Peptides against a protein of PDB entry 3H8D. Designs and how they scored, part 143

Target 1, 122 residues: chain A of PDB entry 3H8D
Amino acid sequence: DMKRQQRFFRIPFIRPADQYKDPQNKKKGWWYAHFDGPWIARQMELHPDKPPILLVAGKDDMEMCELNLEETGLTRKRGAEILPRQFEEIWERCGGIQYLQSAIESRQARPTYATAMLQNLL

## One batch from the design tools (peptide; made by RFdiffusion4, then SolubleMPNN)

Design b2_p22_3_s4 (from b2_p22_3, 12 letters changed)
Fold by OpenDDE base, seed 4:
Structure b2_p22_3_s4 (fold): chain B 122 residues (1-122), chain C 122 residues (1-122), chain A 22 residues (1-22)
Amino acid sequence: as target 1 above (122 residues)
Amino acid sequence: as target 1 above (122 residues)
Amino acid sequence: DEEVEALVQEQIERTLALLESR
């Protein structure tokens, strides 16, 4: 239910192509995740050289983290957990509201806290 | 085309570092946007302690608002919408004309109402 | 690219700063 703990995380990443380059040639991205209880509800990726990637559970499962929250180890990674607003502000800025809305309307979105909140808002 | 509605908005922001400080220690910035129809054409940020940020569509997309106008909710935020001259006056003061001109000349600017107007002027 | 990284970080920070406008 919607009483599940909502937890948000952010970690930096380096593109695979840049992994072994000199530091000056490594472009950093940011990986964001929203977990609705143990399962991911939304994933978001900020890239240095391409548009943001938005992913919602149900629609984009094949591209999203396949691990439950405990399996990710994110809760044990210092500095990875972020405030809800730190996720939501970026999500909104990247068009996440409309992205999720479209996924709901197309019946692709798996019901999550995020879908419920959006449906309450609209 | 150039018949799209041109709408301008301004909202205040507080630096993240100041978010939890006493009100007297919160320095306010201003976020400006020019929407050419549904899509942003120019973005501008006034900061209390660093130079203004100027952004133009095509060149600076990665740093600009990713939402279309309707998605932003700016049209529904009382006091957010401003007059064209309220935007342009600051834009000009901050060197926006030259900034956009340079973006056009370097072929980085996406065609917008702003680029068209500038090209008509020059 | 340190410059690109800085820009992305700045973008994030700017976005977060807009919380006060809501």
Scores: peptide ipSAE 0.017, ipTM 0.320, DockQ to the pose 0.038
Fold by OpenDDE base, seed 2:
Structure b2_p22_3_s4 (fold): chain B 122 residues (1-122), chain C 122 residues (1-122), chain A 22 residues (1-22)
Amino acid sequence: as target 1 above (122 residues)
Amino acid sequence: as target 1 above (122 residues)
Amino acid sequence: DEEVEALVQEQIERTLALLESR
């Protein structure tokens, strides 16, 4: 059974409302992605002025990145790739464990590395 | 089957011969380690003046770090942890694939994540 | 990579629009 590579990425973004403001008035958010092999398993968005957004494959497919990893170009963007713990630390702080657990229990989550790891922890 | 965490580390070192030289005359080498769960699977050393040293678990145990991951303190050293690709890129350049393959074929390599991945590639 | 940033920004805009519609 070939083990899929787990890769994590982070990219800053500017809110649409701040796009045309002066640079000093542009508040940066952060976009996070966990790819389980070629496909996204989890996505997370940190906003400067509202609660974090947590998304898991199966449940939130329509709101998540639909490109496979190679199509995103993230692997070719310098500084975009981050360590697993750099993703997980934020995921945990944002209540990601409970969110994914709830998605599993409601049968909304697609099986991924993330669901497997959570099932092993609980 | 709980999947072991794969973690990679890099630390600079100064050659023994350069220890007492002026800072400008100290040529830095690089020490690399791959931990498959708590135990080292691969080790690599880049030297400024001689060929790289490649080491794999089972074959080279006596020359490799014998401390488990937690004992090394590497996880607590800022900047020591690196991405998998940062290790693999150097490993490949140094002939690590062929080295590990030879160790597997000679029955000297201990089964690790590294041996499993190589077997899946070939 | 401007292309990646554009893609991410587009997705964020879609997500924000969906959340605001709720």
Scores: peptide ipSAE 0.031, ipTM 0.485, DockQ to the pose 0.664
Fold by OpenDDE base, seed 3:
Structure b2_p22_3_s4 (fold): chain B 122 residues (1-122), chain C 122 residues (1-122), chain A 22 residues (1-22)
Amino acid sequence: as target 1 above (122 residues)
Amino acid sequence: as target 1 above (122 residues)
Amino acid sequence: DEEVEALVQEQIERTLALLESR
């Protein structure tokens, strides 16, 4: 159902290699997720020292969050939920539109709210 | 769309530990998949020396086939495709009905043809 | 054929490793 609630989340992460370093030497990454109802539609990871990682449902399932929204606990984590535009702005800057479009064209993308919105835009 | 083509496949596998053994010492397992259109709905693995592994979409995505049907090449592999009943018979014997039902009740199962059929049955 | 079998085998190996890690 395309009327499912669209919810977006962002949380920081520290690289495993930096876990035991002094705070000044810990470089933060950012993990982003778009949930189309209970299921993830898009995932994005901003790293401090490498290119962004973009992931879309169907194509990248094995690399994306395996938990449904309730299981993630994200809805209960203060400050984790963000506005749609806060996700989309980063997504667009990282080349997410082209990435998702290519996934659709290659028949790798599972239909989600994100795929529908893109198809309406173009 | 619940009118998507339902296709089922079965292929043998050899345990990693047996890969280099003599043929007589290689015990075959069996990998089964149910595709609801391009996307996997259920996966099942029969092992020669341990209990069956049952997997359902939504709950077990990280453990299931990550490829869409076309990417698997299964439709082009001679003898891989099986009849629905050939899958269902094994699924039922392995406790698949109860497994899928529990996944639905726990809100872990992604809606598929399989979930719809089960809900119609009960 | 062999490529498909190799892919499936790899998935099984990953699955087993994941299960063992739990």
Scores: peptide ipSAE 0.017, ipTM 0.337, DockQ to the pose 0.399
Fold by OpenDDE base, seed 5:
Structure b2_p22_3_s4 (fold): chain B 122 residues (1-122), chain C 122 residues (1-122), chain A 22 residues (1-22)
Amino acid sequence: as target 1 above (122 residues)
Amino acid sequence: as target 1 above (122 residues)
Amino acid sequence: DEEVEALVQEQIERTLALLESR
């Protein structure tokens, strides 16, 4: 059901080793999530010192957020929610289109809003 | 610098899955924090259905409160602040002494008031 | 990274606890 609300979130994280360093020495990472209704469809992590991590529902469930949207509390966290394009811009730059496409072709992706949109573009 | 102010806090939480259940079906947990000056030194969680969680600075930074004391707003929240012994009693019962000791011995603990006090006791 | 994912999940849950107290 593509009537489900599409919502996107971003939260920062600091590496444990950097937690109490001077501000200029703290490298920040970013955790991104796309929720298709109550369930996560895509997840993405930007790290300061390693390649981005891309995750899609069905294929990468064990590595993705286990909580449904309400359970995360993200809707109640000020500054966590982002616009769709703020997610998609990063997703695309990180190779997310190809990643999701491969997951679909390998029959690993669970159908989501994201898979439907991709299939509309291809 | 052991001149830093040692402050302790406790707040309740309800599990995400219980958030909107009937009151009698909401199991309450407790979140505890020890701040050594502006930075957290120890964190502890009591859960209704799983073992206590113990966390110490340096070792468990990624799982601990990311906000400094002022950022938490805990000093302004009525009923949140507790006495040192109210924290320590629970900490000790949950095996916190051994946990922190192990973190020191494994060279994972960041030096704090808590580490200093423990080293004075041993 | 499975470890990072797990830590992020825990951070979310702990943050929720803090938010509920505010």
Scores: peptide ipSAE 0.061, ipTM 0.441, DockQ to the pose 0.038; fails the geometry check

Design b2_p22_4_s1 (from b2_p22_4, 10 letters changed)
Fold by OpenDDE base, seed 1:
Structure b2_p22_4_s1 (fold): chain B 122 residues (1-122), chain C 122 residues (1-122), chain A 22 residues (1-22)
Amino acid sequence: as target 1 above (122 residues)
Amino acid sequence: as target 1 above (122 residues)
Amino acid sequence: DELEERLREREARNAALRALAA
């Protein structure tokens, strides 16, 4: 639905293994999400010492945030919301286009704004 | 074109009449722009002491920024870019939906992402 | 932050899953 608002968020997280370490040893990761209306469409996680994690709705539902946008409270968290390009730039650099494309071709991806946009691009 | 990036910007301006006054007497206005790809689609201006100015591509070309996005340098100006909702919230409060709708009905509006979205909404 | 905690937990779970699949 073209009417649905596309909203993007980023929050930091510290690995569970580092949660009790001294601050200097808490390597910060970043959690990103794209919400297509109330529902998450894409998620990615940047970690200090491992490859980025990319996730697509439909394919990776069990590994993605299960909360709708309202339930997350992200819209109420100051500084959490980011510009679309801030998400897309990272997504693209992490190989997200290819990842989503593959998910579409394998019929694993749930149709979202992101899948539609990719199909427009190709 | 669904491929075109929708980007929004806001910058302050001081009225020419106030430019030489003491800082306390410089009433700040705000200039907003929506770029549909490289080209401006909507512009609005909030003034301290007069009604908002709303402008739509096609109808108000002569009164809108004539520079393409790259030429404006807005993408390089720290703090200028804003979230889509930050633009839309102001746009809606200022009667922008009705303004754009009227421009479409009168066949004055150039087709843009904004016109398309409005048509989807109605 | 409760959300961040949940996310950390999910990450840990996912990491464990990946380790098992390795």
Scores: peptide ipSAE 0.075, ipTM 0.500, DockQ to the pose 0.053; fails the geometry check
Fold by OpenDDE base, seed 5:
Structure b2_p22_4_s1 (fold): chain B 122 residues (1-122), chain C 122 residues (1-122), chain A 22 residues (1-22)
Amino acid sequence: as target 1 above (122 residues)
Amino acid sequence: as target 1 above (122 residues)
Amino acid sequence: DELEERLREREARNAALRALAA
């Protein structure tokens, strides 16, 4: 619904295997999230040494953030929130449009703002 | 249309009368803009010594930015772009909801993303 | 900055108009 706030976030993360390495050896990845209201609609993970991970609500629920937006604390983390375009730009570059479209067509995607917008585009 | 990118910007400005004053004497105002695609949908101006100015497309065109988004250079100005909520928070505090609603009811507002969203809320 | 200049000009006009209305 258009009433739901669309919010986007990005935080860095260090791979578990790198956690105890020297700082210079910790490869930094990036975790991205799109929240449609309180619940995540899309998630993306950029890694330094493997393909991006794209996740959409409904299809990938078990791999996505299970916390509601407030529970994540992201709204209270300085520098975490990003512009919609900052998310979408990376999403698009990673093939997110096709990924979400496929999820819709396979009826795996849960309806979200993201699915609605894509359906409007198509 | 949902296809149009919604982008928000904020820049400081100094009043003309203060332009040649010492830095400490230059009262800083803030100019806010919501662009619905290439064209401005809402504009807001915060001043240090007078009430906020609220402007909506259709009603206040002559007082609003007449440049399309690309022409403004705002997208290329570091720090100018802000989150949707950063705009909306101030907009709401300044009575923007009522202002836009009144503009819609009086048929003065040009249809924009902002008008559509408000109509969805009401 | 061209935009800032235009905004300043607009503000000046608005200020003048408001002064007249006062």
Scores: peptide ipSAE 0.083, ipTM 0.525, DockQ to the pose 0.051; fails the geometry check
Fold by OpenDDE base, seed 3:
Structure b2_p22_4_s1 (fold): chain B 122 residues (1-122), chain C 122 residues (1-122), chain A 22 residues (1-22)
Amino acid sequence: as target 1 above (122 residues)
Amino acid sequence: as target 1 above (122 residues)
Amino acid sequence: DELEERLREREARNAALRALAA
């Protein structure tokens, strides 16, 4: 049901390789998620020194969070939840529209709110 | 979209532990899959010497096929595709209805054709 | 590492399935 609640989250993360470095050498990345109801639809990772990572449900399941929203604890993490536009702005800047569109055309995308919205836009 | 094509498949498999045994000692199991469009909705495994394994999308993704239907090659494997009832009969006998229902109630089930059908039945 | 192991196992299963379906 595309009437499911759409919720978006953002949390910082430190690269594993930087975990033991001095604070000044710990470069912070950002992890973004779009949940279509209890299930993740899109994931995005911004890194300080490499290209952004875009992931869409179905195609990139192995690289995305497998937990349902409740299991993530994101709804209980203060400051984690963001507005839809806060996700979409970054998603669009990173080429997310094209990425998802390509995933749909290649039949790799699992149907989500994101795929539905994109298909309505075209 | 619940209007997606529902396709069902069954293939035999040999247990890894029996791969090197003589043919008479290789006990054959059966792998079943229900695909809701390109994505798996239910998986079932019948083993000769242990209880059947039931798996539903969302809850058991880690244990299920992550490939889309096209990637599996099942549609190109002669004799693999089966009729809906050929799957459902075994599913029901193994307690699949209760298993899926429980997964829905615990909010572990990803929406699929299977979940929709079950919810309409209740 | 636990997650990585599970993912590797999943990949192995997928590969096996592809081989069976070929």
Scores: peptide ipSAE 0.046, ipTM 0.469, DockQ to the pose 0.207
Fold by OpenDDE base, seed 4:
Structure b2_p22_4_s1 (fold): chain B 122 residues (1-122), chain C 122 residues (1-122), chain A 22 residues (1-22)
Amino acid sequence: as target 1 above (122 residues)
Amino acid sequence: as target 1 above (122 residues)
Amino acid sequence: DELEERLREREARNAALRALAA
């Protein structure tokens, strides 16, 4: 159960409104995902001109990727997979610990590796 | 993690088309849910005039209750909570074991208490 | 229906993600 492999991914994205603009006007964001086994546990979106978006399983299911890991194709996309710390560093900087903690305390978070780790830390 | 409380519920439902008919024409169905902690793991719907609907987390998320257990109000609805065996008996009769197994083998099932139990059995 | 709207939005996001991941 908690033996599931933890895998992390990052891919760039261009805002839909910027897709057809000149390159200098295509402001690039970043989409991050933490998969706890086949299913997403945390999602994070960095944008060039708005606050980061933090999402946790259970609380934010409607806004998160509902594809399982295999369906995403991320495991086959070169350069997409990142190290745990590469995710966690950004997560922490964006206030992810507090966000997840709040989701746990409000009983909105679905149990994941992320919730377990936090509950072991605190 | 697997220490989460397993709770089971059943409520009746009347088909929308039958809502305004005379009682004798209101064919009653049954809605079943297995919650693994706060989140639904399995859902089952019995209908009077069509095959049962079996749903498992991960595979059938779009068709399952997305409310957490507290949001459903089921814990406060008299007569809604049932014993594990009361759920499992119907689940088994409806082919739930095979359905869940197939979902696991196809990697469509989100890990839950239900998947863990089946994987321990087989 | 609010639920249907939310589901449609989810589907749209999923489609967008699939396009990004491809």
Scores: peptide ipSAE 0.100, ipTM 0.497, DockQ to the pose 0.140

Design b2_p22_4_s2 (from b2_p22_4, 10 letters changed)
Fold by OpenDDE base, seed 1:
Structure b2_p22_4_s2 (fold): chain B 122 residues (1-122), chain C 122 residues (1-122), chain A 22 residues (1-22)
Amino acid sequence: as target 1 above (122 residues)
Amino acid sequence: as target 1 above (122 residues)
Amino acid sequence: KEREERLKEREERNEFLRKLAE
């Protein structure tokens, strides 16, 4: 649906194990989200010490943000919103295309802008 | 076409008459562009001392950027790219919806993502 | 165990999301 606004966000996070360490010892990760309208379509997590986590709606609902866009407060958090390419570039580097494709083929992915874009690309 | 990336840019400009004035006397304007894939779809100019200029592809080709996206160098200019909403918010405030609608009705607008979005909205 | 590691990761992600919701 062309009416649904595609919005992308990125926020840093500190690992639970690092929360009480000195700032210099807190390795920063990044939490990314793609919202297709009010609902998350893709989620991605960059970690300093483990492989990226890729999540797509439908397949990974239990591991993804369950809040709608407004509930997250991301739209009101200064510096949180990023450009589509800023998300996609990382998504691609992390193997997101293959991951989403596999989710579509296994019929686990919920239809979203992301699935439509990929299917249009293929 | 879902394959065409929608990208938005903003750069400041100084009025010709102000070019040789002291910095404090140089009133800054803003040049905005929406590219639908490689080609400009909408252009907008904010001026400190005159009404905004709104331009849409097809109708205003002679007054708009004639370069394709890559030729402009905007993708390589730090700080130039803006979020879709950053463009749309200004576009709306400047009366862009009405302007584009009128261009469509007069059959002057070239079909773009912008025209499709508007027609989908109406 | 691989399953245990996956569960731990899930819990960590969920906790982060919960904090985000606050």
Scores: peptide ipSAE 0.079, ipTM 0.571, DockQ to the pose 0.278
Fold by OpenDDE base, seed 5:
Structure b2_p22_4_s2 (fold): chain B 122 residues (1-122), chain C 122 residues (1-122), chain A 22 residues (1-22)
Amino acid sequence: as target 1 above (122 residues)
Amino acid sequence: as target 1 above (122 residues)
Amino acid sequence: KEREERLKEREERNEFLRKLAE
């Protein structure tokens, strides 16, 4: 069996309240996803006016993308895929390491590539 | 131990003979590299006027980048890092699968992530 | 009020995800 491919994506979003504002008044957020094979392992959301949201598989399934990667269409969306480091840099800046660590320690995190890597790091 | 990170890079080059020509007369080539951890695993060169060059670790060490990734400075060069698929698409188009397969079969290829993946594929 | 704000944020996120899936 081939090792699961780690793929990362980023897409912008506009808040519903800003949807019909003039472009200059639309505050853009950013939606990030890490897919461990077909399934999302981590999700992150940057907002223009509030703290980032960090989500990890197992713990935050209800708030994360429930579609497998192919179903999302992200692989077919130009400009959506990003480099691993482009995800990780933001993840780390937002406290993702601590967040995932806590999820692991509380036994809430589903095992993923992300959890495995973190456990190697600690 | 953490799994080795696979990173891919692409940079343009101008042939020495074209170095001092006017920009419109400088034919651009492209240099591609796959690093399996700190060491290069595959290298590829696209040329404007001749067939592509494919190189794999072990077999083509003398023609490949001898610097480890950090020594290359590629990680610090804006726009140099590319997605895995951006490398693989060109690699495949240029016959890289067959090239690496042949290198494996002839026992010339050094084991890398690339060789491992290919062996999983075949 | 804090709880209400969190709920609103959840709703907004859910809406975004819904639209993403379309």
Scores: peptide ipSAE 0.065, ipTM 0.554, DockQ to the pose 0.220
Fold by OpenDDE base, seed 4:
Structure b2_p22_4_s2 (fold): chain B 122 residues (1-122), chain C 122 residues (1-122), chain A 22 residues (1-22)
Amino acid sequence: as target 1 above (122 residues)
Amino acid sequence: as target 1 above (122 residues)
Amino acid sequence: KEREERLKEREERNEFLRKLAE
């Protein structure tokens, strides 16, 4: 049911290697998630010194959040929720459309709101 | 197609009667809109000194925004777009669920994402 | 090599997610 609520989140993270450094030496990354109802549909990670990571449900399940939305606590984390466009803009800049398209073509993507929307676009 | 993008907006307004008063005497209201794809589905207005106004497509077309989303310029207005919950919370507090339900029962509501979601709930 | 690096990165992300769930 594509009527499921689409919710988007962004939280910062510090690299494990930098955790015990002085704050000035801790480079911040960004973790993004798109939840299609209770389950994640897309995940994205921006790093300060390496290429972005794009992940889509079905194809990248083992690398993505396995918790349902409520279990993550994201809905209760102040400042975590972002607008759809705030996710999509970054997703597009990172080549997310092509990434998801390829996952669909290879039959690796699990059907989600994101796959449906892309199919509407193409 | 319920896969249409649902976008929500909020902008302040000053009452016409207060437009030429000193700023301290200008009471601010709030204008809310839910767009189901390009077309408005729900509109809501909060006033400083009178009851809220709730409007739903089909029933209240003549009192609602007649412009499509792009025509409004809301997508380009800084700070105008809000999260779905930021709309829904106020909608619910104002009795929007009952208002929309009544519009459906009286066959006045145009089918929208909002009507579909309500029917899923009830 | 490359696979090992990917596995390590996955583990790091998993750890991050575990912390997120706390």
Scores: peptide ipSAE 0.082, ipTM 0.559, DockQ to the pose 0.351
Fold by OpenDDE base, seed 3:
Structure b2_p22_4_s2 (fold): chain B 122 residues (1-122), chain C 122 residues (1-122), chain A 22 residues (1-22)
Amino acid sequence: as target 1 above (122 residues)
Amino acid sequence: as target 1 above (122 residues)
Amino acid sequence: KEREERLKEREERNEFLRKLAE
């Protein structure tokens, strides 16, 4: 339903292997999430030394955040919420459009705001 | 069309009468805009000493920003872009839902993302 | 080797998600 809020978040992470290294040796990654109402629709991970990870609801549920938006605490974390375009810009660059399209065509993607928007765009 | 980006902006303004007063005597207002793609859909003004001003496309065109989004330069102004909820929260508090609804019912509102969303919500 | 790398990546993601939930 178009009434649902579309909210986007980004938080940094340090990989476990770098956790206790000197600051200059801690390579920072980024975790992105798109919530369609209370439930995650898309997830994305940027890593310093490996390919981006793209995940879409339905197809990748077991690898995505299983908590609803409120349970994550993201709405209460300062600086975590980002603008839609801040997410989409990275999503597009990482091949998210093709990834989501393929998930739709293979009947793996759960219907979300993202799937509907893509089908409108195509 | 649902393909159009919904983007929201906020910039402060100082009323002309206070422009050359001491800093402590400059009362700050806020100018808000919702752009449905390239064209403004809603405008809102918060003033320090008078009621909020609400404006909707179609009804209030002559009092609203006449420039398209690119012409405004808002997308290039640091800190101007805000999250959708940052706009909607103020809009709701100021009576924007009722204002837009009345404009729709009186056939004064131009169809926008905002009008469609409200009609879905009702 | 590729399978092992994928499994390692999954574990790292899971650990991150767990920390997020805390």
Scores: peptide ipSAE 0.064, ipTM 0.569, DockQ to the pose 0.236

